Peptides against a protein of PDB entry 6PSE. Designs and how they scored, part 42

Target 1, 78 residues: chain A of PDB entry 6PSE
Amino acid sequence: PSEEEEYARLVMEAQPEWLRAEVKRLSHELAETTREKIQAAEYGLAVLEEKHQLKLQFEELEVDYEAIRSEMEQLKEA

## One batch from the design tools (peptide; aimed at target 1 A41 G44)

Design b2_p26_8_s2 (made by RFdiffusion4, then SolubleMPNN; from b2_p26_8, 9 letters changed)
Fold by OpenDDE base, seed 2:
Order: structure tokens, then sequence, then C-alpha cells
Structure b2_p26_8_s2 (fold): chain B 78 residues (1-78), chain C 78 residues (1-78), chain A 26 residues (1-26)
């Protein structure tokens, strides 16, 4: 049987004491995993914002670069 | 009592049928939450990589910009 | 966009958490 099938059988045959312990275990793991999920989301949003700001800076520099490039070309052709 | 205390009491007093159902519920929620956590991590890494690439491009452009700026200054002073 | 999709995904996670906290406080 698959591990999932074996686990399902264990749950079906388990005594209340085991089941209560399993509820406690799963609740704990769920809480921890949820916390980690939230942290990942918060971090992800922060990185997105940083990337956005960097993109804006990059685009500004591109404009400045093209301006100087154009001026340089004009000076060399004069 | 707090909801947590009430839940704890419920778990202690619950019948095996309820406990099995709760294990099933929690297992499902844990699986879903884990999937979302993984997805969040994957998205975060993707954004980080994109930010890194953008940073490299930005730094390259800064170098090019300073080169042209310097050349322009030299031309204007000649 | 991809970034918007990612943003919405993260925002959903945080909104769900805020909702859970509100429900726990009520």
Amino acid sequence: as target 1 above (78 residues)
Amino acid sequence: as target 1 above (78 residues)
Amino acid sequence: SKDEEIREFFQRILEEEEERRREEEE
C-alpha cells in the first residue's frame, strides 16, 4: 500500500489517545507552515517593491544615457 | 474561555469519529498551506532573480554612462 | 502581468491572514 493508504488505515484503527495527539501535531505543523507562508508573502512583496524601484531608477538612467549619447553624437558631427 | 481553550476542550472530549474527521481536515489544510508556502517561495525566488538581473543591467549602464560622461567632458575641454 | 499575478498571490495570503485574525478577535 502507498504511504497515504497506510496512514489512512492507521487513522481508522487508531485509539482516541493517538488521534488526539495527531490532532495536536497537525495543528502545530499547520500553524508553523502558515507562519512561514505569511513570511514568504511579506518578503515577496518587499522584493517586488525593491524591483519596481530599481526598474524606475534604471529607466531614468536610460533616459539620461540617451540624452548624453545624443549630445555626444551631435558634438562629434559638428 | 478563549477559542483555543474551547478547541482544546473539544479535542479532549471528542469521540473517535470526530477526531478522525479532524485529522482529515487538518491534514488537508496542512497540505494546501504547504503547497501555497512552496508556491510563495518559488515566486519569491523568481522575483529575486529578476531583480538581480535588473541590478546587473543597471550597473552595466552606469559604467557606460560614466564612460560617455567622461568622454563628453574631455571633448568639451579640448 | 506576471508581477501583478505574483503580487495578488501574496496579497491574498496576507488578506486571508488578516481575516483569520479578525475572526479570532470577535
Scores: peptide ipSAE 0.621, ipTM 0.873, DockQ to the pose 0.974
OpenDDE base, seeds 1, 3, 4, 5: peptide ipSAE 0.621, 0.620, 0.621, 0.621; ipTM 0.873, 0.872, 0.873, 0.873; seed 3 fails the geometry check

Design b2_p26_8_s3 (made by RFdiffusion4, then SolubleMPNN; from b2_p26_8, 10 letters changed)
Fold by OpenDDE base, seed 2:
Structure b2_p26_8_s3 (fold): chain B 78 residues (1-78), chain C 78 residues (1-78), chain A 26 residues (1-26)
Amino acid sequence: as target 1 above (78 residues)
Amino acid sequence: as target 1 above (78 residues)
Amino acid sequence: SKDEEMREFFEDILEREEERREEAAE
């Protein structure tokens, strides 16, 4: 049997005391996992914003670089 | 009583059938929440890697820009 | 875009969690 089927059998055959303990365990794990999920999402959004700001800075520098490159090319050709 | 205290009381007074259903519900929610947490973490890492690559490109462009700026400054002063 | 899809994914996570908290508080 799969681990899932074995677990399902355990739950079906379990005594109330085990079931209460399992509800407590699962509730705790769910709360922690939910907190971690939220933190991961918040962090992901922050990194996306940082990347976006860096991209804007990069694009500004590209414009400045091309301006200087073009000016220098013109000076060398004259 | 707090919602947590009320829930705890419900679990303590619940019949096995309710407890089994609650274990099933919590297991399902935990599995989904875990999947979303992992996916959020993976996306966050991908964005971090892209940000890092962009930073390297930005730093390379800064070096090239300063080189051209310095050369042009020298040409204008001569 | 990929970044927009990721942003929407993160925002959806946060929105659903906020909605669940609001519903639990009612």
Scores: peptide ipSAE 0.589, ipTM 0.872, DockQ to the pose 0.975
OpenDDE base, seeds 1, 3, 4, 5: peptide ipSAE 0.587, 0.586, 0.586, 0.589; ipTM 0.872, 0.871, 0.872, 0.872

Design b2_p26_8_s4 (made by RFdiffusion4, then SolubleMPNN; from b2_p26_8, 11 letters changed)
Fold by OpenDDE base, seed 1:
Structure b2_p26_8_s4 (fold): chain B 78 residues (1-78), chain C 78 residues (1-78), chain A 26 residues (1-26)
Amino acid sequence: as target 1 above (78 residues)
Amino acid sequence: as target 1 above (78 residues)
Amino acid sequence: SEDEEIREFFERILREEEERRRRAEE
């Protein structure tokens, strides 16, 4: 049987004491995993914002660069 | 009592059938939450990589911009 | 865009948690 099937069998045949312990274990793991999930989402949003700000800065610099490049070209052609 | 204390009491007083159902519920939620956590981490890494590449491009453009700016300044002063 | 989809994914996670907290407080 798969590990999942074996686990299911354990749950079905388990005594109340084991079941209570398992509920406690799973509750703890769920709480931790949930916290980590939230943290990952918060960090992800922060990085997205940073990337967005960097992109805006890059686009501004591109505009400035093209302006100077164009002016330089005009000066060299005159 | 806090909801946590109330829940703990429920677990302690629960029948095996309820406990089995709770194990099943928690297992399912844990699996889903774990999947979402992993996906969040993967997305976060992808955004970080993109941000890094953008930063490299920005730094390259800054170098080019400063070079042209300096050349322009020299041309205007001559 | 991919970034928008990713943003929505993260925001969904946070919203679901906020809703869960709100329900626990009611």
Scores: peptide ipSAE 0.620, ipTM 0.874, DockQ to the pose 0.971
OpenDDE base, seeds 2, 3, 4, 5: peptide ipSAE 0.619, 0.617, 0.618, 0.619; ipTM 0.873, 0.873, 0.873, 0.873

## One batch from the design tools (peptide; aimed at target 1 E42)

Design b2_p27_1_s1 (made by RFdiffusion4, then SolubleMPNN; its pose is not in this set)
Fold by OpenDDE base, seed 5:
Structure b2_p27_1_s1 (fold): chain B 78 residues (1-78), chain C 78 residues (1-78), chain A 27 residues (1-27)
Amino acid sequence: as target 1 above (78 residues)
Amino acid sequence: as target 1 above (78 residues)
Amino acid sequence: AEEEEREREEEKKFAEYEAFFKKILAE
């Protein structure tokens, strides 16, 4: 049997005491996993914002670079 | 009573059928939340790597920009 | 000095984020 089938059988045959303990365990794991998920989302958002700001800076520098490049090219062609 | 206390009481007084259903519910939610957590981490890591690459590109452009700027400054001072 | 400090802080943040995401993915 698969682990899932074995677990399902365990749940079906379990005594109330085990079931209560399992509810407690799962509740705890769910709470922790939820916290980690939220934190991951927060970090992801922070990095995304930082990347966005960096992209804006990069685009600004590209504009400045092209301006100087164009000026230099004009000087060389004169 | 707090929601936590009320829930705890519910679990303690619940029949096995309810407990089995709760285990099933929590297991499902845990699986979904875990998947979402992983997805958030994968996305965050991807954005982080993209930011890193963008930073390298930015630094390279800065070097190129300063080179042209310096050349232009020398031409203007001549 | 200020620029170097900023760079070090950014590198530190990067490392923190990377470590966090990798930790989750290693679970």
Scores: peptide ipSAE 0.460, ipTM 0.843, DockQ to the pose 0.865
OpenDDE base, seeds 1, 2, 3, 4: peptide ipSAE 0.459, 0.458, 0.457, 0.432; ipTM 0.843, 0.843, 0.842, 0.841

Design b2_p27_1_s2 (made by RFdiffusion4, then SolubleMPNN; its pose is not in this set)
Fold by OpenDDE base, seed 2:
Structure b2_p27_1_s2 (fold): chain B 78 residues (1-78), chain C 78 residues (1-78), chain A 27 residues (1-27)
Amino acid sequence: as target 1 above (78 residues)
Amino acid sequence: as target 1 above (78 residues)
Amino acid sequence: SSKEEKEKKEEEKLEEYRKFFEKILAE
C-alpha cells in the first residue's frame, strides 16, 4: 500500500486521542507553512519591484545611449 | 473566548467522525499551502535570475555608454 | 562609500531572498 493509503488507514482506525493530536500537529504545520508562503510571496514582490526599478534605469540609459550615439554619428559625418 | 480557544474546545469535544474529517481537511489545506509555498519560491528564484540578467545587460550598456561618451568628448576637443 | 554600502546591503538582501527560496525548495 502507498504511504497515503497507510496513513488513511491509520486515520480510520485511530482513537480520538490520536486524532486530536493529529489535528494539533496538522494545524501547527499549516500555520508554519502558511507563514513561509506569505514570506516567500513578500520576498518575491520585493524582487519584482527591484527588477522593475532596474528596468526603468536600463530604459533611461538606452535613451541616453542612443542620443549620444546619434550625436556622435552626426559629428563623424559632418 | 478567542476563535482559537473556541476551536480548541471544539477539537476537545468532537466525535471521532468530526476529528477524522478535520484531519482530512487540514491535510488537504497543508498540501495546497505547501504547493503554493513551493511555487512562490520557484517564482522568486526566477525573478532573481531575471533581475541578474538585466543587471548584466545594464552594466554592459554602461560600459558602452562611457566608451561613446569618452570618444565624443575627444572628438569635440580635437 | 555610501554607494558601495548601499550596493552591499542590496546584495545581502537579495542573498537572503535567494537563501529563503532555496530553503523552501530543499524541504
Scores: peptide ipSAE 0.527, ipTM 0.858, DockQ to the pose 0.959
OpenDDE base, seeds 1, 3, 4, 5: peptide ipSAE 0.526, 0.525, 0.502, 0.524; ipTM 0.858, 0.857, 0.857, 0.857

Design b2_p27_1_s3 (made by RFdiffusion4, then SolubleMPNN; its pose is not in this set)
Fold by OpenDDE base, seed 4:
Structure b2_p27_1_s3 (fold): chain B 78 residues (1-78), chain C 78 residues (1-78), chain A 27 residues (1-27)
Amino acid sequence: as target 1 above (78 residues)
Amino acid sequence: as target 1 above (78 residues)
Amino acid sequence: SEEERRREEEERKLEEMERFFRAILAE
């Protein structure tokens, strides 16, 4: 049987004391995993915002660069 | 009492059938939350990599911009 | 253009990721 089937059987045959302990364990793991999920989302959103700001800075620099490049090219051709 | 205290009391006084159902519920929620956590981590890593590439491109453009700016400044001063 | 289409696809992916993160934080 798969681990999932074995676990399901264990839960079905378990005594109340084991079941209460398992509820406590799962509740704790769920709380920790939820915290980690939230932290991952917060971090991801922060990186997205940073990337967006960097993109804006890059585009601004591109405009400035093209302006100088164009002026330089005109001077060299004259 | 807090919701946590009330829940703890419920678990302590619960019948085996309720406890088994709660284990099943918590297992399902943990699995889904874990999936979401992993997905968030994967997305965060992808954005971080893209940001890194953009940063490299930005730094390269800064070098090129300063080179042209310096050359232009020299021409204007001459 | 093909480049424009690629940029639009990248933007769409970023928006999807943002929505996903915001959805998690809204829970």
Scores: peptide ipSAE 0.430, ipTM 0.836, DockQ to the pose 0.869
OpenDDE base, seeds 1, 2, 3, 5: peptide ipSAE 0.425, 0.428, 0.429, 0.423; ipTM 0.835, 0.836, 0.836, 0.835

Design b2_p27_1_s4 (made by RFdiffusion4, then SolubleMPNN; its pose is not in this set)
Fold by OpenDDE base, seed 2:
Structure b2_p27_1_s4 (fold): chain B 78 residues (1-78), chain C 78 residues (1-78), chain A 27 residues (1-27)
Amino acid sequence: as target 1 above (78 residues)
Amino acid sequence: as target 1 above (78 residues)
Amino acid sequence: MEEEERRRALEEKEAEIRAFFEKILAE
């Protein structure tokens, strides 16, 4: 049997005391996992913001670079 | 009573059938939340990699820009 | 100096974030 089937069997055959303990365990794990999920999302957004700022800086530098490149090209042609 | 206290009371007074259903519910929610947490982490790492690549490109452009800037400055001084 | 400190702080934060994600994926 799969672990899932074994677990399902355990749940079906378990006494109320075990079931209450399992509810408590699962509730705790769910709370922790939820907190971690939220934290991961927050970190993800932070990284996205940093990437966005870097992109803006990059685009600004590209504009400046092209301006100088163009000026330099004109000077070389003259 | 707090919602937590009410829930705790419900768990303590619940019949096995309710407890089994609650275990099933919590197991499902935990599985979903865990998946979402993992997905958030995977996405976050991907964004970090993209940011890193962008940073490398930015640094390369900075080098190129400074090279042209320096050459331009020299030409203007001559 | 302030810019370098800010850069270092950002790098440290990024490393922390990376470590967090990697920890999740290592579970």
Scores: peptide ipSAE 0.535, ipTM 0.856, DockQ to the pose 0.950
OpenDDE base, seeds 1, 3, 4, 5: peptide ipSAE 0.535, 0.534, 0.512, 0.534; ipTM 0.855, 0.855, 0.854, 0.855

Design b2_p27_2 (made by RFdiffusion4)
Pose (drawn by RFdiffusion4):
Structure b2_p27_2 (pose): chain A 78 residues (1-78), chain B 68 residues (1-68), chain P 27 residues (1-27)
Amino acid sequence: as target 1 above (78 residues)
Amino acid sequence: LVMEAQPEWLRAEVKRLSHELAETTREKIQAAEYGLAVLEEKHQLKLQFEELEVDYEAIRSEMEQLKE
Amino acid sequence: EEEEELEEQEELVERIVEEHEEEEEEE
């Protein structure tokens, strides 16, 4: 019997004391995973923002580069 | 009376929580894998930005060298 | 303090992914 069918038999045939403990155990597991899920989403928003700021800083540097480059090309007529 | 024959509710709770836990885990893992992808994207972009900085300095100095 | 929090969240993401990959390998 697989671990899944063994567990299914345990839930449908175990005593209430065991069922109460499993409810309690899963409640802790769910609370912890919900906490981890939330932190992972916050981490994503943070790095997404960092990336956004870096993109702007990059495009700003592109403009400054083009301005200097444009002036140099003009100067090569001298 | 004996509504105490209620292991059926506990069993319903075990199943409900087991499903919620599974979906929460999927959402958590999906969120983590997305976070790693943004880090990888940011890394590529940081490398490109530092390249542009060096090139920018290269032609800021190459000009200014234009000195008369 | 914000840098340290973000570093901890990064380590948490890495752990979640590593543990998930190990579970797939055991399948």

Design b2_p27_2_s1 (made by RFdiffusion4, then SolubleMPNN; from b2_p27_2, 10 letters changed)
Fold by OpenDDE base, seed 5:
Structure b2_p27_2_s1 (fold): chain B 78 residues (1-78), chain C 78 residues (1-78), chain A 27 residues (1-27)
Amino acid sequence: as target 1 above (78 residues)
Amino acid sequence: as target 1 above (78 residues)
Amino acid sequence: SEMEELEKKKELVKRIVEEARRKEEEE
């Protein structure tokens, strides 16, 4: 039998005391997993914002670089 | 009574049929939340890698920009 | 564009955060 089938049988045959303990366990794991999900998502959001700011800075630098390169090229051709 | 206290009382007084249903519900929510956590982590990692590549490109451009700026400044002072 | 893809990812992450926060407030 699969572990899932064995677990399902255990739940079906379980006494109330075991079921209450399992509800408590699952509630705890759900709370922890939810917190971890939020943390992962918030971290991802922060990195996205940082990447966006870096992209803007990169584009500004590209414009400035091309301006100086063009001016330099004009000076070298004269 | 807090909702948490009411829920705790419900679990303590619940019949096996309700407890089995609650185990099933919590197991389902835990599985979904776990999937969402993994997804959030994977997206965060992907964005971090993209940011890292952009940072490398930015640093390369910054070096080139400073080199040209310095050369231009030297030419203007001469 | 890279910005458009970033915005799509941002909206996805925001949705995940909002759903998670709602669940925590309900607990």
Scores: peptide ipSAE 0.082, ipTM 0.776, DockQ to the pose 0.395
OpenDDE base, seeds 1, 2, 3, 4: peptide ipSAE 0.080, 0.082, 0.075, 0.082; ipTM 0.775, 0.775, 0.771, 0.774

Design b2_p27_2_s2 (made by RFdiffusion4, then SolubleMPNN; from b2_p27_2, 13 letters changed)
Fold by OpenDDE base, seed 5:
Structure b2_p27_2_s2 (fold): chain B 78 residues (1-78), chain C 78 residues (1-78), chain A 27 residues (1-27)
Amino acid sequence: as target 1 above (78 residues)
Amino acid sequence: as target 1 above (78 residues)
Amino acid sequence: MEEEELKEKEELVREIVARAKAEEAAK
């Protein structure tokens, strides 16, 4: 049997004391995992915003660079 | 009593059938939340890598821009 | 500082991904 099937059997045959302990364990793990999920999501959003700001700066610099490059090219062709 | 205290009391007084159902529910929620946590984390790292690559491109463009700007300024001063 | 907080969050995210990869590799 798979570990999942064995676990399912354990749950079905378990005494109330074990089941209560398992509920407590799972509740704790769920709370911690939820906290980590939220923190990961918040981090992703923060980095996304930083990337967005950097992209705006990059695009502005590209415009300025192309302007100077074009002017320089025109001077070289004259 | 707090919702947590009420829940704790419910778990202590619950029948095995309810406890098994609760273990199943919590296991399912934990699995889903774990998946979501991993996805959020992977997304955050992907965005971080993109930001890093963009930063490298930005720094390279800054160097190129300053080189052309300096050359142009020298030509204007001559 | 916001940068330090961001680094702490990054470390957590890296740890999460590392654990996930380790668990997947163990299957």
Scores: peptide ipSAE 0.350, ipTM 0.838, DockQ to the pose 0.942
OpenDDE base, seeds 1, 2, 3, 4: peptide ipSAE 0.311, 0.341, 0.301, 0.317; ipTM 0.829, 0.836, 0.826, 0.830

Design b2_p27_2_s3 (made by RFdiffusion4, then SolubleMPNN; from b2_p27_2, 15 letters changed)
Fold by OpenDDE base, seed 4:
Structure b2_p27_2_s3 (fold): chain B 78 residues (1-78), chain C 78 residues (1-78), chain A 27 residues (1-27)
Amino acid sequence: as target 1 above (78 residues)
Amino acid sequence: as target 1 above (78 residues)
Amino acid sequence: SMMKELEEKKKLVEEIVAEAKKKKAEE
């Protein structure tokens, strides 16, 4: 039997004391996993914001670079 | 009483049928939350990689910009 | 250094992914 089927059998045959302990365990794990999920999402968002700022800086530098390049080209052609 | 205290009382006073249902519910939510955590983490990693690539491109452009700026300055001083 | 901070963030994300994958494999 799969581990899932075995676990399902355990739950069906379990005494109330075991079931209460399992509810407590699962509740704790769910709370921790939820916290970790939120943390991972927050990190992803922070990096996305940093990436966006870097992109804006890159675009500004690109404009400045093209301006100087164009001026340089004009000076070399004269 | 806090929601946590009320929930704890419900678990303590619950019948086996309710406890089994709660174990099933919590197991399902834990599995889903775990999946979402992984997805959030994977997304965050992808954004970090993209940010890193953008930073490299930005640094390359900075080098090129400084080179042209320096050449332009030399031409204007001559 | 911004690069060091990024590397630290990357490491944290990788740890979260690794822990999540481990937990999922145990389920």
Scores: peptide ipSAE 0.102, ipTM 0.776, DockQ to the pose 0.388
OpenDDE base, seeds 1, 2, 3, 5: peptide ipSAE 0.099, 0.086, 0.072, 0.071; ipTM 0.774, 0.774, 0.766, 0.769

Design b2_p27_2_s4 (made by RFdiffusion4, then SolubleMPNN; from b2_p27_2, 10 letters changed)
Fold by OpenDDE base, seed 5:
Structure b2_p27_2_s4 (fold): chain B 78 residues (1-78), chain C 78 residues (1-78), chain A 27 residues (1-27)
Amino acid sequence: as target 1 above (78 residues)
Amino acid sequence: as target 1 above (78 residues)
Amino acid sequence: MREEELRKKKELVERIVEEARREEEER
């Protein structure tokens, strides 16, 4: 039997005391998992913002680089 | 009473059928939340890697920019 | 403060991904 089928049988055959304990366990794990999910999402957003700022700086530098490159090319051709 | 205390009372007074349904509900929510947590974490690492690659490209461009800037400055001073 | 917070969150994210990989490999 799969672990899922075995667990399903356990739940179906369990006494109320076990079921209450399982509800408590699952509620706790859900709360912790939810907290971790939120923290992970917040981290992703923070890094995304940093990447975005870096991208803007990179694009600005590219513009400046192309300007100097073009000026240099013009000076060399004169 | 707090929502937590009210929920705790509900669980304590609940019949086995409700408890089994609640275990099923919580198990499902935990599975979904776990999946979302993992996805959020994987996304965060992916963005971090992208930021790191962008930073390397930015640093390389800075070196190239400074090289051209210096050459341009030397040409203008000659 | 931000750097330390980000470090902690990074460590959490790394742990989450590592745990998920282990669970996937065990299946």
Scores: peptide ipSAE 0.398, ipTM 0.856, DockQ to the pose 0.957
OpenDDE base, seeds 1, 2, 3, 4: peptide ipSAE 0.397, 0.397, 0.394, 0.333; ipTM 0.856, 0.856, 0.856, 0.842

Design b2_p27_3 (made by RFdiffusion4)
Pose (drawn by RFdiffusion4):
Structure b2_p27_3 (pose): chain A 78 residues (1-78), chain B 68 residues (1-68), chain P 27 residues (1-27)
Amino acid sequence: as target 1 above (78 residues)
Amino acid sequence: LVMEAQPEWLRAEVKRLSHELAETTREKIQAAEYGLAVLEEKHQLKLQFEELEVDYEAIRSEMEQLKE
Amino acid sequence: SLLESVSERELTEEEKAEVESLLESVS
């Protein structure tokens, strides 16, 4: 029997004391995973923002580069 | 009376939590894999930004060298 | 949808370590 069918038999045939403990165990597991899920989403938003700021700082540097480059090309007529 | 024949509710609770835990885990993993992708994207962009900085300095100095 | 349900903030050093461990597990 696979671990899944063994567990299914345990839930449908175990005593209430065991069922209560499993409810309790899963409640802790869910609370912890919900906490980890939330932190992972917050981390995503943070790095998404960092990336956004970096993109702007990059496009700003592109403009400053073009301005100098444009002036140099003009000067090569001298 | 003996509504105490209620292991059926506990069994319903085990199943409900087991499913919620599974979806929460998927959402967590999915969120983590997306976070890693943004880090990878940011890394590529940081490398490109530092390249542009060097080139920018190269032609800020190459000009200014235009000195008369 | 998950991202819309939370707000951006700076993570503590402990939370960063936990998030890093999670990221290593799904690398």

Design b2_p27_3_s1 (made by RFdiffusion4, then SolubleMPNN; from b2_p27_3, 11 letters changed; failed a check: too like the target's own chain)
Amino acid sequence: SLFDEVEARELSEEERARVEALLEEVR

Design b2_p27_4 (made by RFdiffusion4)
Pose (drawn by RFdiffusion4):
Structure b2_p27_4 (pose): chain A 78 residues (1-78), chain B 68 residues (1-68), chain P 27 residues (1-27)
Amino acid sequence: as target 1 above (78 residues)
Amino acid sequence: LVMEAQPEWLRAEVKRLSHELAETTREKIQAAEYGLAVLEEKHQLKLQFEELEVDYEAIRSEMEQLKE
Amino acid sequence: TLTEEEKEEILEQMKEDIEEHEEEEEE
């Protein structure tokens, strides 16, 4: 029997004391995973923002580069 | 009376939590995998930005060298 | 807003969870 069918039998046939402990165990597991899920989403928003700021800083540098480059090309007529 | 025949509720709770835990895990993993993709994207962009900085310095100095 | 130290700790935990999940899929 697979671990899944063994567990299904345990839930449908175990005593209430065991069922209460499993409810309690899963409640802890869920609370912890919910905490990890939230931190992972916050991390995503942070790095998404960092990336956004970097993109702007990059496009700003592109404009400054074009301005100098445009002036140089003009100067090569001298 | 003996509504105490209620292992059925506990069993319902084990199943409910087991499903919520599974979905929460999927959301967590999915969120982590997205976070890693943004890091990879940011890394490529950081590399490109530093390249543009060097080129920018190269032609700021090449000009200014235009000196008369 | 997250600090740099907090982001590093969260990243380590995320990588570990992904590694363990992938090992479970391989089984």

Design b2_p27_4_s1 (made by RFdiffusion4, then SolubleMPNN; from b2_p27_4, 14 letters changed)
Fold by OpenDDE base, seed 1:
Structure b2_p27_4_s1 (fold): chain B 78 residues (1-78), chain C 78 residues (1-78), chain A 27 residues (1-27)
Amino acid sequence: as target 1 above (78 residues)
Amino acid sequence: as target 1 above (78 residues)
Amino acid sequence: MLSEEEKERILEQNKADLARARERAAA
C-alpha cells in the first residue's frame, strides 16, 4: 500500500487520543507553513518592487543614452 | 472564550468521526498551503534572477553611456 | 523558468494572501 493508504488506515483505526494529537500536530504544521508562505510572499513582493525600481532607472538611462547618441551622430555628420 | 479556546474544547469533546474529518481537512489545507509556499518561493527566486539580469544590463549601459558622454565632451572641446 | 502567466498567477495569489493576513492581524 502507498504511504497515503497506510496513513489513511492509521487514521481510520486510530483511537480518539491519537486523533486529537494528530489534529494538534497538523494544526501546528499548518500554522507554521502558513507563516512561511506569507514570508515567502512578502519577500517575493519586495524583490519585485526592487526590480521595478531598477527597470525604471534602466529605462531612464536608455532615454538619456539615445539622446546623447543622437546628438553625437549629428555632430559627426556636420 | 477565544476562538482558539472554543476550538480546543471542540477537539477535546469531539467524537472520533469528527476528529477523522478534521484530520482530513487539516491534511488537505496543509498540502495546499505547502504547495502555495513552494510556488511563492519559486516566484521569488525567478524575480530575483530577473533583477540580477537587469542589473547586469544596467551596468553595461552605464559603461556605454559614460563612453559616449566622454567622447562627446571631447568633441565639443576640440 | 516560470511562464509570465504563472508568475502573474503567483503574484496575484501572494497579494491576496498578504491582504487577508493583514486584515486578520488588524482584526
Scores: peptide ipSAE 0.220, ipTM 0.810, DockQ to the pose 0.838
OpenDDE base, seeds 2, 3, 4, 5: peptide ipSAE 0.187, 0.105, 0.143, 0.180; ipTM 0.803, 0.785, 0.794, 0.800

Design b2_p27_4_s3 (made by RFdiffusion4, then SolubleMPNN; from b2_p27_4, 9 letters changed)
Fold by OpenDDE base, seed 3:
Parts: C-alpha cells; sequence; structure tokens
Structure b2_p27_4_s3 (fold): chain B 78 residues (1-78), chain C 78 residues (1-78), chain A 27 residues (1-27)
C-alpha cells in the first residue's frame, strides 16, 4: 500500500485522542507553512523591487552611454 | 472566547467522525499551502537570477561607459 | 544587501524543503 493508503488506514483506525493530536499537529504545520509561504512571497517581492530599480539605473546609464558615444563620434568626425 | 479557544473546544468535544474529516481537511490545506510555498520560492529564485543577469549587464556597461569617458577626455585634452 | 550566493542559498533551501515535502506526499 502507498504511504497515503497506510496513513488513511491509520486515520480510520485511530482513537479520538490520536485524532485530536493529529489535528493539533496538522494545524501547527499549516500555520508554519503558511508563514513560510508569506516569507517567500515577501522575499520575492523585495527582489523584484530591487530588480526594477536596477533596470531603471541600467536604462539611465544606457542613455548616458549613447549620449557620450554620439558626442565622441561627432568630435572624431570634426 | 477567541476563535482559537472556540476551535480548541470544538476539537475537544468532537466525535471521531468529525475529527477524521478535520484531519483530511487540514492535510489537504497543508498540501495546497506547501505547493504554493514552493511556487513562491521558485518565482523568487527566477527573479533573483534575472536581477543577477541585469547586474552583470549593468557592470559591463559601466566599464564601457568609463572607457569611452576616458577616451573622450583624452581627445578633448589633446 | 545579501549576496547573490546568500539569496540563492535561501531560495534553494526553500525549494529543496518543499520538493522533499512533495515527494513524501506523492509516495
Amino acid sequence: as target 1 above (78 residues)
Amino acid sequence: as target 1 above (78 residues)
Amino acid sequence: MLSKEEQEEILKRMKEDLEEAREEEEE
């Protein structure tokens, strides 16, 4: 039997005390996993914001680079 | 009583059939939340890699910009 | 600022922990 089938059997045969403990365990794990999910999402958002700022800086530098390149080309041609 | 206290009381007074159903519900929610946490982490990793690539491109452009600036300064002084 | 390496390690660990949890659930 799969672990899932074995677990399902365990739950079906379990006494109320075990079931209450299992509800408590699962509730705790769900709360922790939910917290970790939120943390992962917040971290991803922070990285996204940093990437966006870096992109803006890159675009600004690219404009400045093209400006100086154009000026230099004009000076070389004159 | 807080919702948590009311829920705790419900679990304590619950029959085995309700407890089994609650274990199943919590197991399902835990599985879904775990999947969502993974997806959030994977997304964050992807954004991080994109940010890193952008940073490398920015640093390369910065070097090129300084090179052109230096060359142009030399041409203006000559 | 966390280094790329530090950030990658955090995300990698999160991914690994989650993949392990999925494998345990699919078996």
Scores: peptide ipSAE 0.106, ipTM 0.779, DockQ to the pose 0.453
OpenDDE base, seeds 1, 2, 4, 5: peptide ipSAE 0.115, 0.109, 0.093, 0.082; ipTM 0.780, 0.780, 0.773, 0.768; seeds 1, 2, 5 fail the geometry check

